# Peptides against a protein of PDB entry 7Q4I, part 189

Target 1, 281 residues: chain A of PDB entry 7Q4I
Amino acid sequence: HENSTIAERLYSEVRVLCWIMTNPSNHQKKARHVKRTWGKRCNKLIFMSSAKDDELDAVALPVGEGRNNLWGKTKEAYKYIYEHHINDADWFLKADDDTYTIVENMRYMLYPYSPETPVYFGCKFKPYVKQGYMSGGAGYVLSREAVRRFVVEALPNPKLCKSDNSGAEDVEIGKCLQNVNVLAGDSRDSNGRGRFFPFVPEHHLIPSHTDKKFWYWQYIFYKTDEGLDCCSDNAISFHYVSPNQMYVLDYLIYHLRPYGIINTPDALPNKLAVGELMPEI

## One batch from the design tools (peptide; made by RFdiffusion4, then SolubleMPNN)

Design b2_p25_8_s1 (from b2_p25_8, 12 letters changed)
Fold by OpenDDE base, seed 4:
Formats: C-alpha cells, sequence, structure tokens
Structure b2_p25_8_s1 (fold): chain B 281 residues (1-281), chain A 25 residues (1-25)
C-alpha cells in the first residue's frame, strides 16, 4: 500500500492549474497523451488551442497557428485563465504538449511560497532578460499574483509588454513579468540541482561531451553539472518527451518500485511570508 | 562511442532555443 497522505495534502494546499500549449493537429498526436498521463495530476487541466475540442477539454483562443503566434497564444491563454480560472488554483503552469511534469515535485517546490508572492519558476535562462526568463519548453509556473500582474498591469501597456504576437513566447513573457516586478525564482533544490529541464532525461543525465560552445551552456542562468548530479531527485519537468515516453515515465515514476526501498519524504519547509523567496544557494 | 555521437547529434538538432533571438549585445 502506497502512503499518499502528504501528496494528497499538497494537492489540496498547493492547487495547480496546468495549461498545455497545443494546436488542432496535435490534439490527437500529443495533447491527449498529456491528458492520459501527468495532466491527470493537475488540479485543473486546460488545453490552449486555436480550435475547441470537447473530448480533450481544449479552448479555442482567438489566435492563429505557427511559431510566430506562440506569444499571441500565451497572452490569450493567460487572459482566458485570469477571466475564468484565477481562483481555481494558486499556481498556473504553462507546458508544451511534449513536456512531461511530475506535479507532486512541483507542489513540493511551491509549498513554502505564497501564491500572492509575485514569482514564477522554471528553467531559468540568462539572455535577453536581466533577471532571466524561464524556458518555454521546460514549462514555467506563475503564482496567482504573477498572473494578475501579467494580465492586468503588463498586457495593457505596450511599454511593459509587447503588443504584437511575434517573438519567442518565453522571452516575451519574461520581459513583461520583469517589467511588473514578478521575480524569476530559483527552482533548484537544496543541493543546487535543477528541477525544470528543457530536454529529455537522457540528455541531462548522460554527459554528452557537448562542446562548451553548445548554446544551452550559454543560456542556462545557474551553472549545472552534467551527469547524475545534474538533476534533482525531485525533478519537475522534461521537454521533447514523445507520447510513448510519457507512458514510460508515468510507469517508471508512479508504478515501478524497487522492493524493500521505502523513501521517507523530506519534512516540509516553513512557509514564507508574502514577497519572501527562499535564499539562493 | 557512436551512440554518444548519435545522442549528441540528436541532442543538437532538438536542442535549439525555440527562437534564435540575436543576443542583444
Amino acid sequence: as target 1 above (281 residues)
Amino acid sequence: SLLLEALRRYTELYRRPPVDYPPEF
């Protein structure tokens, strides 16, 4: 018998709305596999598309498809969330339809933070945004206050937030959030290990002998090691996860257990005050 | 190893930032 008591407590105390960036061509190919795996562990799951799909629970946003419209889709997704769902959760995760997320590990990371703290978390990148921005593919999570500031304070002001729909969605939201004093949090664990990953586990865990010239090493905000020490035991997300790999990860994480090994969960940290962050390690 | 090179190539192909923003120098 698995003891889920702490996970159930966190499910109630750290409510997460997950919205999935998708398109009509990916509803059946990708998005449905998110819904059938890790998306079930969100308190609310919404697929943001250009077409409605009642089987998927997909919303038709008033945006076109293609890479040049991802920023437009992100803006409309958060407007939709703010209008219809801002009180349905405490935290608001963006993920792609090929992102895999361990929602329990995200709740554990978020537990000490107030949802009224203007903060967001993800895989922090250093270019283009002074405080950094969160990689779009790894997924990023906004507090309720961060969503409010983004939609109410940033989006209506062309000086604070890009009004057109062009550009990298993750960079553009990062600029907007910085301009309304939403803090780019540190998602690393107490050992300095990352939790949000813009690639599959194999690409982080296996020293790829990547040249130091590889773009990722120039983009990552915090220095990270390659190999087994790259990644938190409480890792939250991976990107470029195929539909088949989602089911493999779901099995490995939630079903496969080594007999006789019982993991005792770490004690929950103390809750922080509104506006307080965990100290950087 | 050939597997590491294949993983590296696969990694390099998929490991592009979603948009090549020119670094603001």
Scores: peptide ipSAE 0.027, ipTM 0.653, DockQ to the pose 0.068; fails the geometry check
Fold by OpenDDE base, seed 1:
Structure b2_p25_8_s1 (fold): chain B 281 residues (1-281), chain A 25 residues (1-25)
Amino acid sequence: as target 1 above (281 residues)
Amino acid sequence: SLLLEALRRYTELYRRPPVDYPPEF
C-alpha cells in the first residue's frame, strides 16, 4: 500500500504543464514513450512538433525541422502555451523527447516559489549569459510570470530577443529571459547537489567517466562532483534517456521497493513571497 | 576508454555545447 497524500497535494498546488520538443520522425520512436511514462504525471502534457498527431496529441507549430530551427520551435511553443494554456498550470517545463523527469521532485523544488515570481530553473550553465542559462537537454521550467514576460515583453522586441530562428535554443531563451529580468534560479538541493542533469544517470554517477577537459566542467555554473554525491536524492531530470530506459526508470522509481525501508518525506518549506528566492548555497 | 569515446561522440552527436557561439565582442 502506498501513501501518496503529499504527492497528491503537490499535484494540485504545484500545477505543471510539460511541453515536449519533438519532430514527426520521433512521434512513434520517442515521444510516445514519454506519454506512456513520466509525461502522464504532468498536469498537462503537450508535444510540440512540425506535424499534427492526434494519437500523440502533438501540435503542428509553424516551423521547420532540424537543429537550426530549435530556437524557432521554442519561441512558437511558448507563444502557443501563452495563447491557449497560460492558466492551465503554474509552471511550464520544456523537455526533449529523450528527457526523463521525476515530476514529483520538481513540484517539491517549486513548492515554496510563487508562479508570479519571474524565475526559471534547470541545469544552469555559465557561458554567454551573465546570470547563466539552463541546459535545453536537461529540461527547464518557467514560472507563469516568466512565460508571460518571455512571450509578451521579450519576443516582440528584437533588442531583447533574437528574431531569427537560428542559434542555440537554450542560450537564446536564456538571453531573452535575462533581458526581461527573469531570474535564473538555483535548482540544487539543501546539500548543494544538482537536480537537473544533461546526461543519463550513469554519466553522472560513475566517477572518472569524463576527462577534466570535458566541456561540461567548464560550462556548469555551480561546482558539481561525480559519483553518488553528484545528484540529489530528489533529482528531477536526466537527458539522453532511450525509450527502453524510460520504462526501466519508471519501474525503478515508482514500482520497485526494498521491503521494510520506509522513506519519510522532509517537511515542506515555507512559501516565499512574490519575487523572493531561496538563498543560494 | 571506448566508453568515454562513445560518450564524447554521443554528447557531440546530440548536443555540442554552443562552442561556435562567437563571444560577444
Scores: peptide ipSAE 0.026, ipTM 0.654, DockQ to the pose 0.053; fails the geometry check
Fold by OpenDDE base, seed 5:
Structure b2_p25_8_s1 (fold): chain B 281 residues (1-281), chain A 25 residues (1-25)
Amino acid sequence: as target 1 above (281 residues)
Amino acid sequence: SLLLEALRRYTELYRRPPVDYPPEF
């Protein structure tokens, strides 16, 4: 027997729409495994594709497929969300069809924030965008106000947001969001440990002789460590998670328990005012 | 390390680091 009372409370109070970046070739190969694992813990789950799939709940966006269209797909996905689903949630997560997300940990991070605060969270990178931008693969979550500003204020203005469909989607949305004063939040926990990860757990947890020349160390906005200190005990996401690894992670996180260990959750923090952020650590 | 190389290959396959926008000279 599991006591999910706090998780159920957060499910109702911190509503998350998850949209999954996918394509028709990945509906069966990847996306359905998101739906069968962590995606079921979202308040709303939508797959953003170029083809409709009623079994998957995939939407056909008016975009082509391929890497050069990811920015176009991201723009159309948020337009679709704004038009049809802006009131269905408080927070709007983008993830890839090989991102794994612990939605309860995301709700815990988001709980103090107002959805009317223009903020977004993820794995913050420092290049190209002054305030930073969130790694596309790690997934990033926008407040309702951030989505509104992106769709209503940024997208219609070519001076604020790139009108073409080319470019790195996460950099381009990061530029657009900065231009409409959506804040790039700090997703680290109270110990300064990251929550959103652009790689699999093994990469972050196993100290490698990482050459300091590894691009990630040049891109990460906040200083991070390797090993067990890499990652929050309340980590939110990992990327490059295979379909099989999604089921393994679901088992390890939600089913496998060491007998006699009772995890008592920390008290929820105080709620912040609109526009207020948690202090940087 | 082999892990870094595998991850580099995976990241190269899935995520090219954003090409440095050449500074507009």
Scores: peptide ipSAE 0.024, ipTM 0.650, DockQ to the pose 0.053; fails the geometry check
Fold by OpenDDE base, seed 2:
Structure b2_p25_8_s1 (fold): chain B 281 residues (1-281), chain A 25 residues (1-25)
Amino acid sequence: as target 1 above (281 residues)
Amino acid sequence: SLLLEALRRYTELYRRPPVDYPPEF
């Protein structure tokens, strides 16, 4: 029998609403596979689209489709969450319909933080935003207070948040959040290893997969290595995960076990006060 | 190998940031 007691505790104490960015053409091709795999481990799962889908539980947002509307979709998604679901969770994850997330590892990272702390986490990039911003593809998670500040304080003010729907959605939300003093948190583990990844595991785990001129090395906020030391043992997300790879990852992470190897979880850290962050490593 | 070709195609897809960031510069 598997002992899930600590995971069950974190499921109750660290409530996560996951919203998935999708479109009508991807409901059956991609989004359905999120719902059938890692999305089941969210406390609440919502698909944000331009068309309603009752089988998927997709919401029709008042936005157009295409890359030029992703920022518009992100704004409307968080408005919808604030209006209907702000009390349904403590943390609010954005993911794409080809992002895979280990929700238990995210709950472990978030456990010490207050949801009333204005903070968000993800794969931090350094360009365009002084404190950094979180990569859209890796997924990013806002505290309840961060969502409140984004929707109530940032979005209504064109000086704080871009009013049009154009631009890179992850950069634009990063600018808005900075302007309302939402902190870009450090998602690294105690060894300084990343937890949110904008690519598939293979690209991070294989040394010399990319040259030193690859844009990612210029964008990453914290120094990172390649190989097995690239990634936390408690990694949270990967991007560009195909529907088939989602089922493979679900099998490898939750079902496949090496016989006779028992992993004992570390003790939970102390809770932080409201506004307090973990020390940077 | 099919894996190396898939990796090359994948690396080519990633040669640019996945989003066209507006040049701030």
Scores: peptide ipSAE 0.027, ipTM 0.660, DockQ to the pose 0.068

Design b2_p25_8_s2 (from b2_p25_8, 12 letters changed)
Fold by OpenDDE base, seed 3:
Structure b2_p25_8_s2 (fold): chain B 281 residues (1-281), chain A 25 residues (1-25)
Amino acid sequence: as target 1 above (281 residues)
Amino acid sequence: SLTLLALRKYTELYRRPPVDYPPPF
């Protein structure tokens, strides 16, 4: 028998709505596998598409398909969430249909924060946005207050938020959020290890002779190392995860156990006041 | 290594720089 008491407590105290960026061509190929794996551990799971799918629980947003519409889809997704679901959760995760998320690790990271704190978390990148922005592929999570500010204060104002649907989705939301004083949080653990990853585990864990000119090293906001020290023991997300890899990760994380090794969870930190952040490392 | 080729192919296939933003380099 697993002791899930702390995870069940966090499921109740740190409510997460996950919305999945998808399209009609990926409903069966990708999105369904999110629903069958990690997405079932969200308090609410919604697939944001251009077509309705009742089997998937997919919403038809008033946007076209293709890379040039990702920003439009993100704006309409958060408008939909604000209108229908703003009280259903405390935190609002964007993920792709090839992002894998360990939702319990995200709840652990979010536990000390107030959902009324205007903050968001993810894999922080340094270009284009002064405070940084969160990588779209790694997924990013907004507080309830961050969603409110984005939808109510930023989106209606073309000076604060891009009105057209073009542009890099993650950069554009990062600009909008900065313009309404939503803070780009630090998602690293107490050892300074990252939790949100824009690639598969293999690409972070295996020391690659990646050319130091690889764009990622110029984009990452915080210094990251390669190998096992790249990644928190409480890592939250990985990107470019195939449907088959989602089931492998689900098995490895939730089912496979080394006999005789018991992990004792760390104590929960103290809760922060509204507007307070954890100290940067 | 095959991993480096995969990473290069992944960067080429998936992370085109945002079409609308010049690379910061």
Scores: peptide ipSAE 0.027, ipTM 0.679, DockQ to the pose 0.067; fails the geometry check
Fold by OpenDDE base, seed 5:
Structure b2_p25_8_s2 (fold): chain B 281 residues (1-281), chain A 25 residues (1-25)
Amino acid sequence: as target 1 above (281 residues)
Amino acid sequence: SLTLLALRKYTELYRRPPVDYPPPF
């Protein structure tokens, strides 16, 4: 018998809308597997596409397909969320159709924060944006206030936010958010371990998989190590997770249990005031 | 193993930022 009482409480108190970046060619190949796995644990799950799919719950955004339109799709996705769903959640997660997310761990990280705090979280990268920006692949989560500022203050102003649809979506949203004083939060746990990962667990957990010259080590905002210390025990996301790996992760995280080992959850931290962040680690 | 080959191909696919970030000039 699992005791989910705290997870159920957090599901109610830390409401998460997950929007999934997808395209029509991936509805059946990828996106439906998000819906069948971790996406079930979102308070709301929406697939942002160029075509409507009522089985998937996919929205047709007024954007073209392809990598050069990801920023356009991100802008239209957040406009759509703001117009239709801004009150449906407290937090708004962007993920890719090959991102896997442990939503309970995200709720735990977000619990102390006010959704009225202009903050967002993810795998923080240091280039291009002074405060950093969150990796698009690892997924990133905006507070309700961050979404409001992005859509209402940033997007309408070409000086604050890129008006065209080209560029790296995660860099461009990071610039826009910085320009409206949305804070790039620290998503690390109390041990300084990362929670959002732009790669699969294996790439982070296994040392020496990457050259020390690998771009990731130059991009990561916070110093991280490889191996078991790479990753929080409360890790939130991994990227490039295949559809089959989503089901494997779902089984490993939610079904597979070592007999006789009971995890006792840590006490919830105190809630922060509006505008307050957790201390830097 | 096919898994290790997939991983190596995967790490090779990740040799570039997943987005064509212009190199920081």
Scores: peptide ipSAE 0.031, ipTM 0.669, DockQ to the pose 0.082; fails the geometry check
Fold by OpenDDE base, seed 2:
Structure b2_p25_8_s2 (fold): chain B 281 residues (1-281), chain A 25 residues (1-25)
Amino acid sequence: as target 1 above (281 residues)
Amino acid sequence: SLTLLALRKYTELYRRPPVDYPPPF
């Protein structure tokens, strides 16, 4: 028997709407596997597409398909969330249809923060945006206030937010959020280990002879190491996770247990006031 | 290893570094 009492408390106190960026060609190939795995642990799960799918619960956004429309899709997704769902959650996660997320670990990270704090979290990158921006593939989570500022203050103003649909989606939202004083939070654990990952677990856990010239090491905002120390014990997300790997991860994380090892969760931190952040580590 | 080469090809194939965008004004 598992004791889920703390996870159930956090499910109620830290409400997460997950929106999944997908397209009609991926509804059956990828998105349905998100719905059947980690997406079921969100308080609300919505698939953002260009076509409706009633089996998936997919929304048809007024956008074209293709890589050049990802920024347009992100803008319309957050507009749709603000109009229909802003009160359904406290936190709003963007993920791809090949992102895997441990939602309980995200709730644990978010627990001390007010949803009225203008903050967002993810895998922070340092280029193009002074405070940094969150990697689109690792997924990123906005507070309710961050969504409000993005939709109401940033999107209507071409000086604050790019009006066209072109560009790197994660960079463009990062610029918009900075321009409305939404803070790029630190997602690291108390040991300085990352929680949001732009690659599969294998790429972070296995020390590669990656040339120090690999772009990722120039992009990462915080210093990170490869190997077992790469990743928090409370890691939140991984990217490029195949549909089959989602079921493997679901089994490994939620079903497979080493007999006789009891994991006691740490005590919950104190809640922060509105506008307060945890100290950077 | 073949795995590391496949891994590098996979990361290179799926995430091009963001194109250099001008800083926001």
Scores: peptide ipSAE 0.032, ipTM 0.674, DockQ to the pose 0.057
Fold by OpenDDE base, seed 1:
Structure b2_p25_8_s2 (fold): chain B 281 residues (1-281), chain A 25 residues (1-25)
Amino acid sequence: as target 1 above (281 residues)
Amino acid sequence: SLTLLALRKYTELYRRPPVDYPPPF
C-alpha cells in the first residue's frame, strides 16, 4: 500500500503540461515510450512533431524536420500551447523524446512559486546569455507567465527574439526570455545539488567519466561535481535515456522498494509571493 | 582503454556545444 496523498495534492495544485519534442520517425521508436512511462504523470501530455498522430496525441507543427529547425519547432510549440492550452496548466515543460522526468520531484520544486511569476527552470548553462539559459536536452519548465511573455512579447519582436528558425533552440529561447525579464531560476535543492541533468544518471553519478576539458564543465552555471553528490535525492530529469531505460527507471523509481525503509517527505515550503524567488545557494 | 574510447564517442554523441555558436573559449 502506498500513501500518495501529498503527490495527489501536488498533482492538483502544481499542474504541469509536458510537451515532447519529436519527429515522425521517432513516434513509434521513442515518443510512445515517453507516453507509456513518465509522460502519463503529466496533467497534460502533447507531442510536438511535423506530422499528426492521433494514437500518440502528436501535433503537426508548420515546421520542417532536422536539427536546424528545432528553434522553429520550439517557437511553434509554445504558440500552439498559448493558443490552445495556456489555462490547462500552471507550468509548461519542454522535454525531448529521450528525456526521462520524475514529475513529482518537479512539482515539489515548483510548489512554492507562483505560475504568475515570470520564471523558468532547468539545467542552467552560463555561455551566451547573461543570466544563463536552460539546457534543451535536460528539459526546461516555464511558468504560465513566462509562456505568455515569450509568445506575446518576445516572439513578435525581432529585436527581442530571433525570427528565423536557425540556431541552438535552448540558447535562442534563453535570449528571448531574458529580453522579456523572465528569470532563469535556480533548480538546485537545499544542499546545492542539481535536479535537471543533460545526460544519463551513470554519467553524472560515476566520477572520471569525462576529462576536465569536457565542454560541460565550462558550460554549467553552478559548480557541480561527479559522484553521489552530483544529484539531488529529488532529481527531476535525465537525457539520452533509451526507450528500454525509461521502463527500467519507471520500475526502479515507482515500483522497486527496499523493504523496511520508509521515506518521510520533508514539509512543503511556504508559498512565495508573485515575483519572489527562493534565495540562491 | 576501450572504456575511454566509448566515453569519448559518448561525449561526441552528447550534444556538442550548440554547433552554431563558437565555444566560449
Scores: peptide ipSAE 0.031, ipTM 0.654, DockQ to the pose 0.064; fails the geometry check

Design b2_p25_8_s3 (from b2_p25_8, 12 letters changed)
Fold by OpenDDE base, seed 1:
Structure b2_p25_8_s3 (fold): chain B 281 residues (1-281), chain A 25 residues (1-25)
Amino acid sequence: as target 1 above (281 residues)
Amino acid sequence: SLTLEALRKFTELYRRPPVDYPPEF
């Protein structure tokens, strides 16, 4: 009964490699549930770990475990992608093993952009990096050119990219990408609504649960509000999603339908030239 | 409501930026 023709077209034209940040203790607890839910909608799915797992398709990166090694793991993950998979996709998503992603909505956002444009998208934060950086938990997506610049130009140069494995991985990659002129894109929809979210849907959709001193309001790059106006109808990601919630979200988004309501998708925008961005809102 | 209580608990748990270590300035 469903017409997926446009989604199928975008699956072919906007190829996404998803890599999942995980660890051996989370392979069975979290990562396998990503593989069984939203991860199956990526063109390629790779789990980046410190141990190999053939059931999961996990890669053992040459890094230690722990929060102080997340930046090290991110560097090695993108090196691995560049070496083995740079031509397997046009766009390269980092997500956590508790991030949920609506990949079709990400393809829709990315459709106008050239993968040769040095750009990346996510939930943009304003501290530490002049152009901003993308929140690690919400997930962030690099163009093929952004990955090339990161691995080939930034990583080999300690002046451009932190050589140590310590630090906040999302801030550190944000600094590296800025230093090689990878642009921090605007992921908001045409109404100015966000698409990448560092929390679960409930925390964005329910108003007045945080005070104005909550760090998020100081970190968010673009002004955002709580409630139904928080979030795009084409939202891409949520963070802190439990394994059980991933299956609930899969059911609600892909299976549950209100009878007699048919959504007509908006027309695809015109494709941009290499280096061109959508106008700022 | 149970939802508001869950949200408050979450806000308390994540009351600091989702950064593992402060970046070097």
Scores: peptide ipSAE 0.025, ipTM 0.617, DockQ to the pose 0.072
Fold by OpenDDE base, seed 3:
Structure b2_p25_8_s3 (fold): chain B 281 residues (1-281), chain A 25 residues (1-25)
Amino acid sequence: as target 1 above (281 residues)
Amino acid sequence: SLTLEALRKFTELYRRPPVDYPPEF
């Protein structure tokens, strides 16, 4: 039997609402597999769609479908969360229906931070936004204060936040959040290894003779290594994860154990004051 | 090598930067 005492403590102290970006055509194909795997480890799980699905717990947002409506869906999702769920959690994760998330590792990263600190975390990209923005596919997590500022201060002001529904949703929310002084946090571990990943584990872990001209190397805000040193032992997310791969990851992370190897968790860091960030590495 | 073919397929399969924000590079 495993000892989950620390994970249970963090489940109570670091409450996470996960909202999943999906559409009606993916409810059965993808979203239900999120619900059956990593999504069950969120304190609250909501699927944001254009159609209601009571079996999935999907919300029908007042938006159209397609890539050109992702920004519209993100705005309406956070409006819905603010109206109905702002007190149900401390942190608010956006993920895609093909993102896999290790929620316990996210709680560990978030533990020292106050949810009243205007901060958000994810895979930080450097273009378009001065402080950077978080990659949409890797998923990104907002503090409660960040959600409040986004919905109450940014969204109502066309000078701070794009009013139409077009554009890259991750870039647009990144611009909006910067404009209301929500900080783009550093999600790297103490060794400088990333935790949020915009690709599958295979593509990060396998040293590839990736063309140095590959867009990712120009977009990534922090320098990353390839191979096993690419990724934190407490990695949080991966993207482009198929439904079948979600079950494989669930098995490998939560069920498969090497006999005789016992992992001792690191001690929790001290909690930060409101507005304080961890030192940059 | 199978890795180079996988990488080529990777660059084709992985979503290019959002259509609305073409890479600066």
Scores: peptide ipSAE 0.023, ipTM 0.625, DockQ to the pose 0.072; fails the geometry check
Fold by OpenDDE base, seed 2:
Structure b2_p25_8_s3 (fold): chain B 281 residues (1-281), chain A 25 residues (1-25)
Amino acid sequence: as target 1 above (281 residues)
Amino acid sequence: SLTLEALRKFTELYRRPPVDYPPEF
């Protein structure tokens, strides 16, 4: 018997809408597997596409497909969310159709924060944006206030937010959010370990003699180590997760248990005031 | 190990910041 009492409490108190970036060619190949695995643990799950799919619950956004339209799709996705779903959740996660997310760990990270605080979280990168921006592949989560500011204040103003649909979507949203004073939060745990990861677990957990010239080490905002200390025990996301790996991760995280080991969750932190952030580590 | 070789190949393939679009497998 599992005791889910705290997870159930967080499910009610830290409501997360997950929107999945997908395309019609990936509805059956990838997105369906998100829906069958981690996506079912979101309070609301929406697939953002260029075509409607009633089985998937996919929305047809007025955007083209391809890499050059990702920023356009992100803008339209958040407009759609703001118009139809802004009150359905407290937090709004963007993920890809090959991102895997441990939603309970995200709720734990978000619990102290007010959804009225203009903040967003993810794997923070340092280039292009002064405060940093969140990697698109690792997934990033906006507070309700961050979504409001993005849609109402940033998007209508070409001086604050790029009006065309081209560019790196994660960088462009990062610029827009900075321009409306949405804070790029620190998603690290109390030990300084990351929670959002732009690669599969294997790539973070296995010390690779990676060339120090690997772009990731130049992009990462906070110092990170490889190996067992790479990742929080409460890690939130991984990217480039195949459909098969999603089922493996679901089994390993939610079903497989070492007999006789009882994990006692840490106490929930105190809630922060509106506008207050946890101290950076 | 085959795993380390796969990781090295992966890091070599992803030498550019992924524009966070999943490769169309």
Scores: peptide ipSAE 0.025, ipTM 0.602, DockQ to the pose 0.078
Fold by OpenDDE base, seed 5:
Structure b2_p25_8_s3 (fold): chain B 281 residues (1-281), chain A 25 residues (1-25)
Amino acid sequence: as target 1 above (281 residues)
Amino acid sequence: SLTLEALRKFTELYRRPPVDYPPEF
């Protein structure tokens, strides 16, 4: 017996379109498991591929497959979203077919923000882009205004956005978004804990899982720790989540309950004005 | 905490995830 009243309210007030980066070889292997798990909690779920799949709800974008085409696919995905779905949601999440997302936690983070604020959120990295960019694997979410600026202002201008389809997808969109004054938001909670994660929970939760020389510690925009202090109690995403782990996470997050422990949701924060951000922590 | 402990136990049953690497140009 769950009280979902607040979650239902946020589902209506913070509408999220999730688009999943996939390919034809992963439709059955990975993408369908997103659809069967966390993707059900998006207001709209679209799989961006190179082949149409009506069972999956996959769109055939006019791009090739492989890592070198991820940037091309991202550009075409957002063009497709802008053309067909810009009014279907307030926020537009990119995730991989091995990203797991707790959509309710994302709605909670996004609630104070206007979708007309040019902002995007994710796991912020500091290299290459002055304001930072969001890690591709952790998933990142654009406001409706951010999508508009990306598609209408950035993409048509080779000086603002890379015209070819090669390059690091997350870096390239980060450059484009910066060039049209889309702000790289802070996704951390009020305790300074991250919400978007480019690895599985184990890699973040287990202290000394990686060497301190591991690239991640040089890339992360905000200083973070390992262990239980790594991650918000309202964490949003994890990457490299296998299909089986998606079902495990769904069970653990949405079904498994410690008897006698009741979580009372925190009060919703005040809504921000258009263009206003939460204070940095 | 309890959910995280359960998650740890479950994740240990799975193979190690792929190693991530920095974005490259």
Scores: peptide ipSAE 0.019, ipTM 0.495, DockQ to the pose 0.367

